# Peptides against a protein of PDB entry 7C96, part 29

Target 1, 73 residues: chain A of PDB entry 7C96
Amino acid sequence: PVIPDDFRCPISLELMKDPVIVSTGQTYERTCIEKWLQAGHGTCPKTQQTLTSTVLTPNYVLRSLIAQWCEAN

## One batch from the design tools (peptide; aimed at target 1 R8 W36)

Design b2_p26_1_s3 (made by RFdiffusion4, then SolubleMPNN; from b2_p26_1, 21 letters changed)
Fold by OpenDDE base, seed 3:
Structure b2_p26_1_s3 (fold): chain B 73 residues (1-73), chain A 26 residues (1-26)
Amino acid sequence: as target 1 above (73 residues)
Amino acid sequence: KEKEEKEKKEFEELKKKQEEYKKLKE
């Protein structure tokens, strides 16, 4: 089935397994955004905005929605 | 027109980020 665009990581374009929210409000796969930050970047890949914090907050709501979708498909 | 141009630019920039990540992932 077609994976909803909102369930795909903006970086990897793959179904997110561990979605996390950055300071700009955008959500990415944890491993993807961590590698991005480790590479020396301090901005949000999608918005280009400078991150006010490097804290990554788990997006439990989205994680749950993805899990439900996977179970149904 | 302006809205469409902005969206296209954002798309192109994100494509570049995706390619950069691809290299990091490998």
Scores: peptide ipSAE 0.231, ipTM 0.702, DockQ to the pose 0.067
OpenDDE base, seeds 1, 2, 4, 5: peptide ipSAE 0.205, 0.136, 0.157, 0.130; ipTM 0.698, 0.641, 0.638, 0.621

Design b2_p26_1_s4 (made by RFdiffusion4, then SolubleMPNN; from b2_p26_1, 14 letters changed)
Fold by OpenDDE base, seed 2:
Structure b2_p26_1_s4 (fold): chain B 73 residues (1-73), chain A 26 residues (1-26)
Amino acid sequence: as target 1 above (73 residues)
Amino acid sequence: SAKAAAEQQAHAELAAKQEKAAAARA
């Protein structure tokens, strides 16, 4: 089935398994955003806004929603 | 700067990737 847009990582374009939130409020797959930051980039991939922090916060709510969706589909 | 240019390029590449994928899903 078609993956809901909100469940797709803006970078990998795939279903997120370990979604994390950046300072701009956008969510990405952990491995993808970590690579982005490791490359030296300081902006949000999706919005291009400057990141005020490199802290990545697990998006447990979304992770749960995705898990539920996967179980149903 | 070189760093800024590299990041701009990364954004451009990401945008292109997203557009290509969107077209494929359409």
Scores: peptide ipSAE 0.649, ipTM 0.906, DockQ to the pose 0.795
OpenDDE base, seeds 1, 3, 4, 5: peptide ipSAE 0.597, 0.645, 0.647, 0.646; ipTM 0.883, 0.905, 0.906, 0.905

Design b2_p26_2 (made by RFdiffusion4)
Pose (drawn by RFdiffusion4):
Structure b2_p26_2 (pose): chain A 73 residues (1-73), chain P 26 residues (1-26)
Amino acid sequence: as target 1 above (73 residues)
Amino acid sequence: HTIEEFYHLTPEEAHTWLETREAELR
């Protein structure tokens, strides 16, 4: 059960199934960051940096790295 | 605080919560 932290969501602290990127460059689990934005916050959770967009962009390359790691282990 | 309570924290409180929880996990 050796899970690299880079693959963890800062909020869920668990492996990411649907990693998305916010305008600050930080990556979260979709369901976590969506709840954050639903609670009325307009800030990057990790950096407190205010957001310049609400667009969540899938981090496909990370999805690939995670998927690769999953099959090996 | 739980993860569900986290969403109702101020940005500063939520930031401190993230740092604390990450340290506990490690």

Design b2_p26_2_s1 (made by RFdiffusion4, then SolubleMPNN; from b2_p26_2, 13 letters changed)
Fold by OpenDDE base, seed 5:
Structure b2_p26_2_s1 (fold): chain B 73 residues (1-73), chain A 26 residues (1-26)
Amino acid sequence: as target 1 above (73 residues)
Amino acid sequence: VTLEESYSLSPEELQKWLEEKEKEAA
């Protein structure tokens, strides 16, 4: 089945397992965005906006939706 | 460019890479 675009990480293009939200409101796979930050970047990969914070907030709603989708497909 | 290499790219270079990947995946 085709994976909904909103369920894919903008970086890996894979189904997100641990989605997190950055300060710009974009959501990424935790591992992907952490590696990006570790590389010394302080911007949002998708929008190029400067991150006002490096805090990563778990997107529990999206995680739940993805889990439900996986169970049904 | 591999996913691993993408983390060492500048934001601008990554943006271009992502756009190309989206086109290939479509």
Scores: peptide ipSAE 0.143, ipTM 0.689, DockQ to the pose 0.889
OpenDDE base, seeds 1, 2, 3, 4: peptide ipSAE 0.098, 0.079, 0.089, 0.081; ipTM 0.641, 0.600, 0.615, 0.606

Design b2_p26_2_s2 (made by RFdiffusion4, then SolubleMPNN; from b2_p26_2, 14 letters changed)
Fold by OpenDDE base, seed 1:
Structure b2_p26_2_s2 (fold): chain B 73 residues (1-73), chain A 26 residues (1-26)
Amino acid sequence: as target 1 above (73 residues)
Amino acid sequence: VTLEESYSLSPEELQEWLKEQEEKAR
């Protein structure tokens, strides 16, 4: 089945397992964005906006939606 | 949500970057 674009990490382009929201509101796979931040970047990979915070907030809603999609497909 | 903005890196470049990071960490 075709994976919805919103379920794919902007970095890995793979189905997200642990989606997290950055300060810009964009969602990424946790491991991907953590590697990005650890590399010294202070911007959002997708929007190029400067991150006002490096706090990563779990996107539980999306996580649940992805899980439900996986169960159905 | 897909945004039509300039990426820090293009989707392809981001993928390549990630692969490089994973290879280095291996």
Scores: peptide ipSAE 0.416, ipTM 0.797, DockQ to the pose 0.069
OpenDDE base, seeds 2, 3, 4, 5: peptide ipSAE 0.401, 0.355, 0.377, 0.377; ipTM 0.789, 0.779, 0.784, 0.781

Design b2_p26_2_s3 (made by RFdiffusion4, then SolubleMPNN; from b2_p26_2, 13 letters changed)
Fold by OpenDDE base, seed 2:
Structure b2_p26_2_s3 (fold): chain B 73 residues (1-73), chain A 26 residues (1-26)
Amino acid sequence: as target 1 above (73 residues)
Amino acid sequence: VTLEESYSLSPEELQKWLEEQEKKAR
């Protein structure tokens, strides 16, 4: 089955398992964005906008949508 | 979520970065 683009992490390009939202509103796989931040970057990987916060907010809605898609496909 | 705007880094560039990081960790 074809994975919807919105369900893929902008970094890994793989189906997200634990999607989190950064301050810019973009969503990434938790593991990927944590590696990015740990590498010393303070910008949003995709947009390069400066992050106003390094807090990662779980995207529960997307997580649920992905889970539903996985169950159906 | 995909936005209809220009981004500084392409998906390919980010993928390469991740691959490099994973290689360094191993």
Scores: peptide ipSAE 0.516, ipTM 0.829, DockQ to the pose 0.065
OpenDDE base, seeds 1, 3, 4, 5: peptide ipSAE 0.050, 0.422, 0.203, 0.079; ipTM 0.562, 0.805, 0.697, 0.595

Design b2_p26_2_s4 (made by RFdiffusion4, then SolubleMPNN; from b2_p26_2, 14 letters changed)
Fold by OpenDDE base, seed 5:
Order: C-alpha cells, then structure tokens, then sequence
Structure b2_p26_2_s4 (fold): chain B 73 residues (1-73), chain A 26 residues (1-26)
C-alpha cells in the first residue's frame, strides 16, 4: 500500500517509527534529526530555519496514526 | 549521496539533496 506523505520522514523518506517535532514545527524521525543535530547543525533540515531550541517533542498523535495505519495495512 | 553522508552536508546542500530525493521517489 502507498504510505501517506505525512507519515514519511523528510530526511529518510521512510515511515516514521518515533516521530518528533522540532521548534519550527516540522516532524522527523528521532534518529534522523538527532544525527543531524549531533553533526553540529542548528537548522531545520527541510526549511533551513534556525532552531530556537534543540528540544525534540514526541509527536504522539502522529505516532498513533502511523501505528493504526500499519495495523490496517 | 547516502543517508549517512547526508548528515555531513551543509543545510543548503541537504535541502538540495532532499528535493532531489523526493522528486526521484515519485
């Protein structure tokens, strides 16, 4: 089945397992964004906007939606 | 460019890479 675009990480383009939201509001796979930050970057990969915070907020709603989709497909 | 290599790119280079990958994924 076709994976909804909103369920894919902008970086890996794969179905997100642990989606997290950055300060700009964009959502990424935790592993991907952590590697990006660890590499010394302080911007949002997709928008290039400067991150006002490096805090990553779990996107529980999206995580749940993805889980439901996976169960149904 | 592999996913692993993408993390060493500059913000500008990464954005270009992402756009290219997204286009090719369709």
Amino acid sequence: as target 1 above (73 residues)
Amino acid sequence: VTLEESFSLSPEELQEWLKKKEAEAK
Scores: peptide ipSAE 0.333, ipTM 0.801, DockQ to the pose 0.908
OpenDDE base, seeds 1, 2, 3, 4: peptide ipSAE 0.240, 0.227, 0.308, 0.181; ipTM 0.755, 0.753, 0.790, 0.740

Design b2_p26_3 (made by RFdiffusion4)
Pose (drawn by RFdiffusion4):
Structure b2_p26_3 (pose): chain A 73 residues (1-73), chain P 26 residues (1-26)
Amino acid sequence: as target 1 above (73 residues)
Amino acid sequence: EEEEEAEEEEEEREEESEEWKEEMEE
């Protein structure tokens, strides 16, 4: 059960199934960041930096790295 | 020293997650 921290969501602290990127460059689990934006916050959770867009963009390359790591272990 | 740093970083990450969850609940 040796899970690299880079693959963990800062909010869930668990492995990411649907990693998305916000305008600040930080990556979160979709369901976590969606709840954060639903609670009325307009801020990057990790950096407190205010957001310039609500667009969540899938981090496909990370999804690939995670998927690769999953099959090996 | 590296093990102690890794424990401290883990603990900070847990505290920050807990704080964000409390803020979402409020």

Design b2_p26_3_s1 (made by RFdiffusion4, then SolubleMPNN; from b2_p26_3, 17 letters changed)
Fold by OpenDDE base, seed 2:
Structure b2_p26_3_s1 (fold): chain B 73 residues (1-73), chain A 26 residues (1-26)
Amino acid sequence: as target 1 above (73 residues)
Amino acid sequence: DEEEKRRKEEEEKKKHAQEILEQIAK
């Protein structure tokens, strides 16, 4: 079935397994955003906005929604 | 029309995502 856009990582464009929120409010797959940050970038990949923090906050709500969707599809 | 607009937006998302992936791959 069609995967909701909000469930896809803006970078990999794949279903997220471990979604994390950056300071701009955007959510990415942990692995993808960590590689981006480790490469020395300090901006949000999708919006190009400068990150006020490099802290990654787990998006538990989205993770649960994705898990529920996966179980139903 | 709306379908063309949607298609273009999706294409832009794919192009941008690819640019990021290329940088991460380095």
Scores: peptide ipSAE 0.478, ipTM 0.817, DockQ to the pose 0.732
OpenDDE base, seeds 1, 3, 4, 5: peptide ipSAE 0.477, 0.473, 0.474, 0.473; ipTM 0.817, 0.816, 0.817, 0.815

Design b2_p26_3_s2 (made by RFdiffusion4, then SolubleMPNN; from b2_p26_3, 15 letters changed)
Fold by OpenDDE base, seed 4:
Structure b2_p26_3_s2 (fold): chain B 73 residues (1-73), chain A 26 residues (1-26)
Amino acid sequence: as target 1 above (73 residues)
Amino acid sequence: SEEEQKKLEEEKEKEHAEEILKKIEE
């Protein structure tokens, strides 16, 4: 079935398995955003806003929603 | 049409993602 846009990583465009939130409020797949940050970038890939922090917060709500969607489909 | 607009949006999304991936590889 078609993957909901909100469930796909803005970078990989794939279903997120470990979604994390950056300081701008955007959510990405952990591995994708980590590669971005490790490459020396300090901005939000999607919004291009400067990150006030490099802390990645797990998006448990979204992770749960994705899990529910996967179970139903 | 809405379908055409959706395809356009998806294309823009892909282009943006590709740009990001390119920067990561640099």
Scores: peptide ipSAE 0.333, ipTM 0.742, DockQ to the pose 0.959
OpenDDE base, seeds 1, 2, 3, 5: peptide ipSAE 0.291, 0.325, 0.324, 0.304; ipTM 0.720, 0.737, 0.739, 0.724

Design b2_p26_3_s3 (made by RFdiffusion4, then SolubleMPNN; from b2_p26_3, 16 letters changed)
Fold by OpenDDE base, seed 4:
Structure b2_p26_3_s3 (fold): chain B 73 residues (1-73), chain A 26 residues (1-26)
Amino acid sequence: as target 1 above (73 residues)
Amino acid sequence: MEKEELEKKKKEEEEHAKKILEEIEK
């Protein structure tokens, strides 16, 4: 079935397995955003906004929603 | 927003994503 846009990583465009929220409020797959940050970038890939923090917060709500969707599809 | 405009936006986001992905995979 078609994967909901909100369930896909803005970078990989794939279904997120470990979604994390950055300081701008955008959510990405952990591995994707970590690679971006490790490459020396300090901005949000999607919005180009400067990150006020490099802390990545797990988006447990989204993870649960994705899990529910996967179970039903 | 019309369906066509939405599709255009999605395409733009996809192209942007490709650029980012290419960069982090180097």
Scores: peptide ipSAE 0.458, ipTM 0.809, DockQ to the pose 0.609
OpenDDE base, seeds 1, 2, 3, 5: peptide ipSAE 0.450, 0.444, 0.450, 0.439; ipTM 0.804, 0.802, 0.805, 0.800

Design b2_p26_3_s4 (made by RFdiffusion4, then SolubleMPNN; from b2_p26_3, 19 letters changed)
Fold by OpenDDE base, seed 4:
Structure b2_p26_3_s4 (fold): chain B 73 residues (1-73), chain A 26 residues (1-26)
Amino acid sequence: as target 1 above (73 residues)
Amino acid sequence: SAAAERARREEAEREHAERILEEIAK
């Protein structure tokens, strides 16, 4: 079935396995955003806003929702 | 013009997306 847009990483466009939230509130796949930051970027890929922090917060709620969706589909 | 400005904006956004993919691919 079609994967909900909210469950796909804005960068990889793939179903997120380890979704993390950045300071702008956007959620990305951990590996994707880490690579972006490690490359020396300090902006949010999706919004291009400057990140106020490089802290990546696990989006457990979304992770659970994705898991539930995968089980149901 | 407004049209030209929109075009420049869209191009910038496209280039940004390409840069992201390029960095992620490394």
Scores: peptide ipSAE 0.256, ipTM 0.680, DockQ to the pose 0.149
OpenDDE base, seeds 1, 2, 3, 5: peptide ipSAE 0.232, 0.233, 0.254, 0.223; ipTM 0.667, 0.664, 0.680, 0.688

Design b2_p26_4 (made by RFdiffusion4)
Pose (drawn by RFdiffusion4):
Structure b2_p26_4 (pose): chain A 73 residues (1-73), chain P 26 residues (1-26)
Amino acid sequence: as target 1 above (73 residues)
Amino acid sequence: HHHLLTPEEVTTMREEVEEHEESLAE
C-alpha cells in the first residue's frame, strides 16, 4: 500500500479518481473542490490564493500517471 | 486503511485520457 503523495488530493488525502486543476495550478479531487466552491469559498484551498475562474479542468496526464501506477500495484 | 481505485474506475480514467488525446489529434 505504498501510495505516492503526489497522487493524493490535498483535501481527501486519498488517491485521486477524478483529478481536476484550478486556475492557480493546484490539483484536487473533483468532489472535494466542488464542495469547497459550493460552500461559498472562492479560494484555492492549498494556497488561499483567490481564484480567477471557476472552471475545473481535468488533469488527464495525471489521470494517466495514476492509472499506470494502479495497474502495476 | 487507504481507499484504492477499482479496475473499473482505472479503465474509465484510461478511456477519458484516450478520448482527450483523440480530440487533440483532430

Design b2_p26_4_s1 (made by RFdiffusion4, then SolubleMPNN; from b2_p26_4, 13 letters changed)
Fold by OpenDDE base, seed 4:
Formats: C-alpha cells, structure tokens, sequence
Structure b2_p26_4_s1 (fold): chain B 73 residues (1-73), chain A 26 residues (1-26)
C-alpha cells in the first residue's frame, strides 16, 4: 500500500520508525536528522530555517499513528 | 550514535535531501 506522505521522513522518504520534532516543528527520522546535525548543520533540511535548538523531541503521536497504519496494512 | 560525516558525505546528503524534497513537493 501507499505510505502517507506525512509518515515519510523528508530526508529518506522512508516510513519513519523513530520520528522526532525539531525546533521548526518539522518531523524527521531520528537517525537522519542526527546525522545532519552531527555533520555540523544548524538548519532545518525541509525549511532551511535556522534551528533555535538542537533538541530532538519524540513525536509520540505520529509514532502511534504510523504503528496503527502498519498494523492495518 | 552515527559517526561524523566527511565533507563528501555531507555534500551527498545535501544533494539527496534536495532530490527528496523535490519529490515530496511534486
């Protein structure tokens, strides 16, 4: 089945397994955004906005929605 | 945690991100 766009990481285009939210409000796969930040980048890949914080907040709501989708498909 | 990326890997990631964003926007 077709994976909803909101369930895909903007970087990998793959179904997110560990979605995290950055300061701009965008959500990415943890592994992808951590690599981006570790490389020294301080901007949001999707919006190019400067990140006010490098804190990554787990998106539990999205994680739950993705899990439900996976169970149904 | 993931290892530090080389300059080449960073550039490849930037290009990949750009391509993926274009695909999502299409």
Amino acid sequence: as target 1 above (73 residues)
Amino acid sequence: PPRLLSDEEVQEMKEEVAEHLAKLAA
Scores: peptide ipSAE 0.069, ipTM 0.603, DockQ to the pose 0.025
OpenDDE base, seeds 1, 2, 3, 5: peptide ipSAE 0.068, 0.047, 0.034, 0.064; ipTM 0.604, 0.575, 0.552, 0.586; seed 2 fails the geometry check

Design b2_p26_4_s2 (made by RFdiffusion4, then SolubleMPNN; from b2_p26_4, 12 letters changed)
Fold by OpenDDE base, seed 1:
Structure b2_p26_4_s2 (fold): chain B 73 residues (1-73), chain A 26 residues (1-26)
Amino acid sequence: as target 1 above (73 residues)
Amino acid sequence: PPSLLSKEEVEEMKEEVEEHLKKLLE
């Protein structure tokens, strides 16, 4: 079935397994955004906005929604 | 829930991010 756009990492374009929220409110796969940050970037890949923080917050709600979707599909 | 962006907007952003990814993977 078609994966909802909001369930896909903007970077990998794959179903997120460990979604995390950045300071801009965008969500990415943890591994993807960590690589981006480790490469020295300080902006949000999707919006190009400057990150006010490099803290990554787990998106538990989305994780749960994805899990539910996976169970149903 | 529905996406906050139109399919067109999403595709445009995906293209931009893909370019970033391309550079990141170089």
Scores: peptide ipSAE 0.037, ipTM 0.554, DockQ to the pose 0.029
OpenDDE base, seeds 2, 3, 4, 5: peptide ipSAE 0.023, 0.037, 0.022, 0.024; ipTM 0.477, 0.532, 0.463, 0.484; seeds 2, 5 fail the geometry check

Design b2_p26_4_s3 (made by RFdiffusion4, then SolubleMPNN; from b2_p26_4, 14 letters changed)
Fold by OpenDDE base, seed 3:
Structure b2_p26_4_s3 (fold): chain B 73 residues (1-73), chain A 26 residues (1-26)
Amino acid sequence: as target 1 above (73 residues)
Amino acid sequence: PPRLLSKEEVEEMKQEVAEHLAKLAA
């Protein structure tokens, strides 16, 4: 079935397994955004906005929604 | 630990993201 756009990582374009939120409010796959930050970048890949923090917050709600979708499909 | 991205790989990634965003705006 068709994967909802909100369930895909903006970088990998794949279904997220460990979604995390950055300071701009955008959500990415943890592995993808960590590689971006470790490369020395301080901006949000999607919005190009400067990050005010490098802290990554787990998006538990989205993780749960994706899990439920996977069970139904 | 995950392999670090080269500057070239980062630019390619940014371009791909931009292209997909453009499609969503259409």
Scores: peptide ipSAE 0.074, ipTM 0.610, DockQ to the pose 0.025
OpenDDE base, seeds 1, 2, 4, 5: peptide ipSAE 0.051, 0.047, 0.042, 0.064; ipTM 0.589, 0.583, 0.572, 0.619

Design b2_p26_4_s4 (made by RFdiffusion4, then SolubleMPNN; from b2_p26_4, 13 letters changed)
Fold by OpenDDE base, seed 1:
Structure b2_p26_4_s4 (fold): chain B 73 residues (1-73), chain A 26 residues (1-26)
Amino acid sequence: as target 1 above (73 residues)
Amino acid sequence: PPRLLSPEEVEEMKKEVEEYKKKLAA
């Protein structure tokens, strides 16, 4: 089955396992965005907007939705 | 703040992460 775009990390394009939200509201796979930040970048990969914070907030809602999708597919 | 990254720079990083993920899976 085709993975919904909202369930794929904008960086890896793979199904997210640990989705986290950045200050711009975009969600990424934790590992991917952490590597991006560790590389010294302070912008959102997808939107190129400057991040007002480097805090990563777990996207529990999306995590649950992905889990439900995985069970059904 | 740091300059905005060009679309090319963003794509390069995405490729780097992709290769990293593939490496981890191997």
Scores: peptide ipSAE 0.059, ipTM 0.610, DockQ to the pose 0.025
OpenDDE base, seeds 2, 3, 4, 5: peptide ipSAE 0.025, 0.036, 0.044, 0.054; ipTM 0.549, 0.548, 0.584, 0.602

Design b2_p26_5 (made by RFdiffusion4)
Pose (drawn by RFdiffusion4):
Structure b2_p26_5 (pose): chain A 73 residues (1-73), chain P 26 residues (1-26)
Amino acid sequence: as target 1 above (73 residues)
Amino acid sequence: PPISSDRLDQLKREAIARYEQDLEAM
């Protein structure tokens, strides 16, 4: 059960199934960041940096790295 | 924090399925 932290969501602290990127460059689990934005916050949770867009963009290369790690272990 | 084995296995299946769905959509 050796799970690299880079693959963990800063909010869920678990492995990411649907990693998305916010305008600050930080990556979160979709359901976590969505709840954050639903609670009225307009800030990057990790950096407190205010956001310049609400667009969540899938981090496909990370999805690939996580998927690769999953099959090996 | 530690993740239980069952929870880890669930998360791995779901992450792989999402990645496969992304490849199909492309």

Design b2_p26_5_s1 (made by RFdiffusion4, then SolubleMPNN; from b2_p26_5, 12 letters changed)
Fold by OpenDDE base, seed 1:
Formats: C-alpha cells, structure tokens, sequence
Structure b2_p26_5_s1 (fold): chain B 73 residues (1-73), chain A 26 residues (1-26)
C-alpha cells in the first residue's frame, strides 16, 4: 500500500518508526534528524529555518497514527 | 537508517527553491 506522505520522514522518505518534532514543527525520523544535527547542521531540513532548539520531542500522536495504519495495512 | 548524502542535498535544494518561490509571490 501507498504510505501517506505525513507518515514518511522528509529525509529518508520512509515510514517513520520514531517520529520526533523539531522546533520548526516539522517531524522527522529520530535517527535521521540526529545524524543531520551531528553533521553540523543547525537548520530544519524541510524548511531550512534555523532551529531555535535542538531538542527533539517525540511525536506520540503521529506514532500512534502510524501504528494504526500499519495494523490496517 | 543511513542517510543518503544525495537525498540530503535534494532536500536542501527543494527547501531553497520553495523559499525563492515564496519570495516571488510576495
């Protein structure tokens, strides 16, 4: 089945397993965004806005939605 | 999972293009 765009990491384009929200409100796969930050970037990959914080907040709602979708598909 | 350097560059480029387009619409 086709993976909903909102369920795919903007970086990997794969179904997110551990979605996290950055300061800009965009959500990424944790591993992907961490590697991005480790590479020295301080911007949001999707928007290129400067991150006001490097804190990664788990997107529990999205994680749940993805889980539900996976169970149904 | 590993991040493709090529993909990262594509993403950055897309963001830049979107930004430029947004400016043009102002």
Amino acid sequence: as target 1 above (73 residues)
Amino acid sequence: PPISKERLEELKQEAIENYKEALEKL
Scores: peptide ipSAE 0.396, ipTM 0.782, DockQ to the pose 0.025
OpenDDE base, seeds 2, 3, 4, 5: peptide ipSAE 0.371, 0.391, 0.262, 0.393; ipTM 0.772, 0.781, 0.712, 0.785

Design b2_p26_5_s2 (made by RFdiffusion4, then SolubleMPNN; from b2_p26_5, 15 letters changed)
Fold by OpenDDE base, seed 4:
Structure b2_p26_5_s2 (fold): chain B 73 residues (1-73), chain A 26 residues (1-26)
Amino acid sequence: as target 1 above (73 residues)
Amino acid sequence: PPISEEKLKELQEEAIQNYKEALKKQ
C-alpha cells in the first residue's frame, strides 16, 4: 500500500520509526534530523526556517498513527 | 569514514526536494 506522505520523513523519504518534532512544528525521523543538526545546520530542512531550539520532541501521536497504519496494512 | 558535512547536506537537500515535489503532485 502507498505510505501516506505525513508518515514519511522529509529527509529519508522512508516510513518514520522514531518521529520527532522540531521547533518549527515539522516532524522528521530522529536519526535523520540529529545528523542534520550535528552537521551544524540550524534550519528546518523542510521549511528552511531557522530553528529556535534544537530540542527534539517525540511525536507520540504520529508514532501511534504509523503503528496503527502498519497493523492495518 | 564519516560522511562530510557538505555531502550530507547535498543528499538531504536532494531528498527534501524530492519530498516537496512529491507533495506537490498529491
Scores: peptide ipSAE 0.106, ipTM 0.620, DockQ to the pose 0.031
OpenDDE base, seeds 1, 2, 3, 5: peptide ipSAE 0.101, 0.103, 0.095, 0.096; ipTM 0.576, 0.572, 0.558, 0.569

Design b2_p26_5_s3 (made by RFdiffusion4, then SolubleMPNN; from b2_p26_5, 12 letters changed)
Fold by OpenDDE base, seed 2:
Structure b2_p26_5_s3 (fold): chain B 73 residues (1-73), chain A 26 residues (1-26)
Amino acid sequence: as target 1 above (73 residues)
Amino acid sequence: PPISEERLKKLKEEAIQNYKKALAEM
């Protein structure tokens, strides 16, 4: 089955398991964005916008949608 | 899902190039 683009991490390009939202509103796999930040980057990988915060917020809605998709596929 | 180091490197390079391009256009 084809994975919906919105369900894929912009970094890993894989189906997200632990999606988190950054300050720009973009969503990434937690481990991916954490490594990006630890590498010294302070920008949003996809949009190139400067992050106003390094806080990562779980995207519960997307997590639920992905879970539903996984159950159906 | 696991992290692809190759993808991460590519993304970093793209980010750097985008930044340089933005500076050159100003």
Scores: peptide ipSAE 0.271, ipTM 0.716, DockQ to the pose 0.025
OpenDDE base, seeds 1, 3, 4, 5: peptide ipSAE 0.162, 0.064, 0.156, 0.148; ipTM 0.640, 0.572, 0.636, 0.644

Design b2_p26_5_s4 (made by RFdiffusion4, then SolubleMPNN; from b2_p26_5, 12 letters changed)
Fold by OpenDDE base, seed 2:
Structure b2_p26_5_s4 (fold): chain B 73 residues (1-73), chain A 26 residues (1-26)
Amino acid sequence: as target 1 above (73 residues)
Amino acid sequence: PPISKERLEELKEEAIENYRKALEEL
């Protein structure tokens, strides 16, 4: 089945396992966005907006939705 | 694995397009 776009990391384009939200409201795979930040980038990969914080907040709702989708498919 | 230069360029292009679309809708 086709993976919903909202379930794919904008960076890796793969199904997210540990989705986290950045200050712009966009969600990424934790590992991907951490590498992006560690590389010295201070912008949101998807929107190119400047990040006001480097704090990564777990997206529990999306994690649950992805888990449900995986179980059904 | 690290983000490839190719993917990085794609992300930038997509972001630019997103901004263009947003501006057109305003």
Scores: peptide ipSAE 0.268, ipTM 0.753, DockQ to the pose 0.027
OpenDDE base, seeds 1, 3, 4, 5: peptide ipSAE 0.121, 0.156, 0.135, 0.169; ipTM 0.645, 0.671, 0.669, 0.683

Design b2_p26_6 (made by RFdiffusion4)
Pose (drawn by RFdiffusion4):
Structure b2_p26_6 (pose): chain A 73 residues (1-73), chain P 26 residues (1-26)
Amino acid sequence: as target 1 above (73 residues)
Amino acid sequence: HHAHLNTPLTPEEAEALSAAVHAAMA
């Protein structure tokens, strides 16, 4: 059960199934960051940096790295 | 295209950040 921290969501602290990127460059689990934005916050959770967009963009390369790691272990 | 990897935090910092985020949403 040796899970690299890079693959963890800062909020869930668990492996990411649907990693998305916010305008600051930070990556979260979709369901986590969606709840954060639903609670009325307009801030990057990790950096407290205010957001310049609400667009969540899938981090496909990371999805690939996680998927690769998953099949090996 | 490149992956946007999260920089790791210490266990204490990661737990504190997660707890703070959940407290703010509650």

Design b2_p26_6_s1 (made by RFdiffusion4, then SolubleMPNN; from b2_p26_6, 11 letters changed)
Fold by OpenDDE base, seed 2:
Structure b2_p26_6_s1 (fold): chain B 73 residues (1-73), chain A 26 residues (1-26)
Amino acid sequence: as target 1 above (73 residues)
Amino acid sequence: PVAALNEPLSEEEAQALAAAVQASIA
């Protein structure tokens, strides 16, 4: 089935397994955004806004929604 | 610490973004 765009990582374009939120409020797959940050970038890939923090917050709500979607499809 | 959904993305926009990001970190 077609994966909802909100469930796909902007970087990998794949269904997110461990979605995390950056300071700008955008969500990415943890491994993808970690690589971006490790490469020395200090901006949000999607919005290009400067990150006020490099802390990555698990998006538990989205993780749950994706899990529910996977179970139904 | 507040969970939120991603903004809507078109397939083309997502692909362009992914390509740019991959090129940047490659």
Scores: peptide ipSAE 0.101, ipTM 0.628, DockQ to the pose 0.727
OpenDDE base, seeds 1, 3, 4, 5: peptide ipSAE 0.074, 0.089, 0.092, 0.096; ipTM 0.626, 0.630, 0.620, 0.639

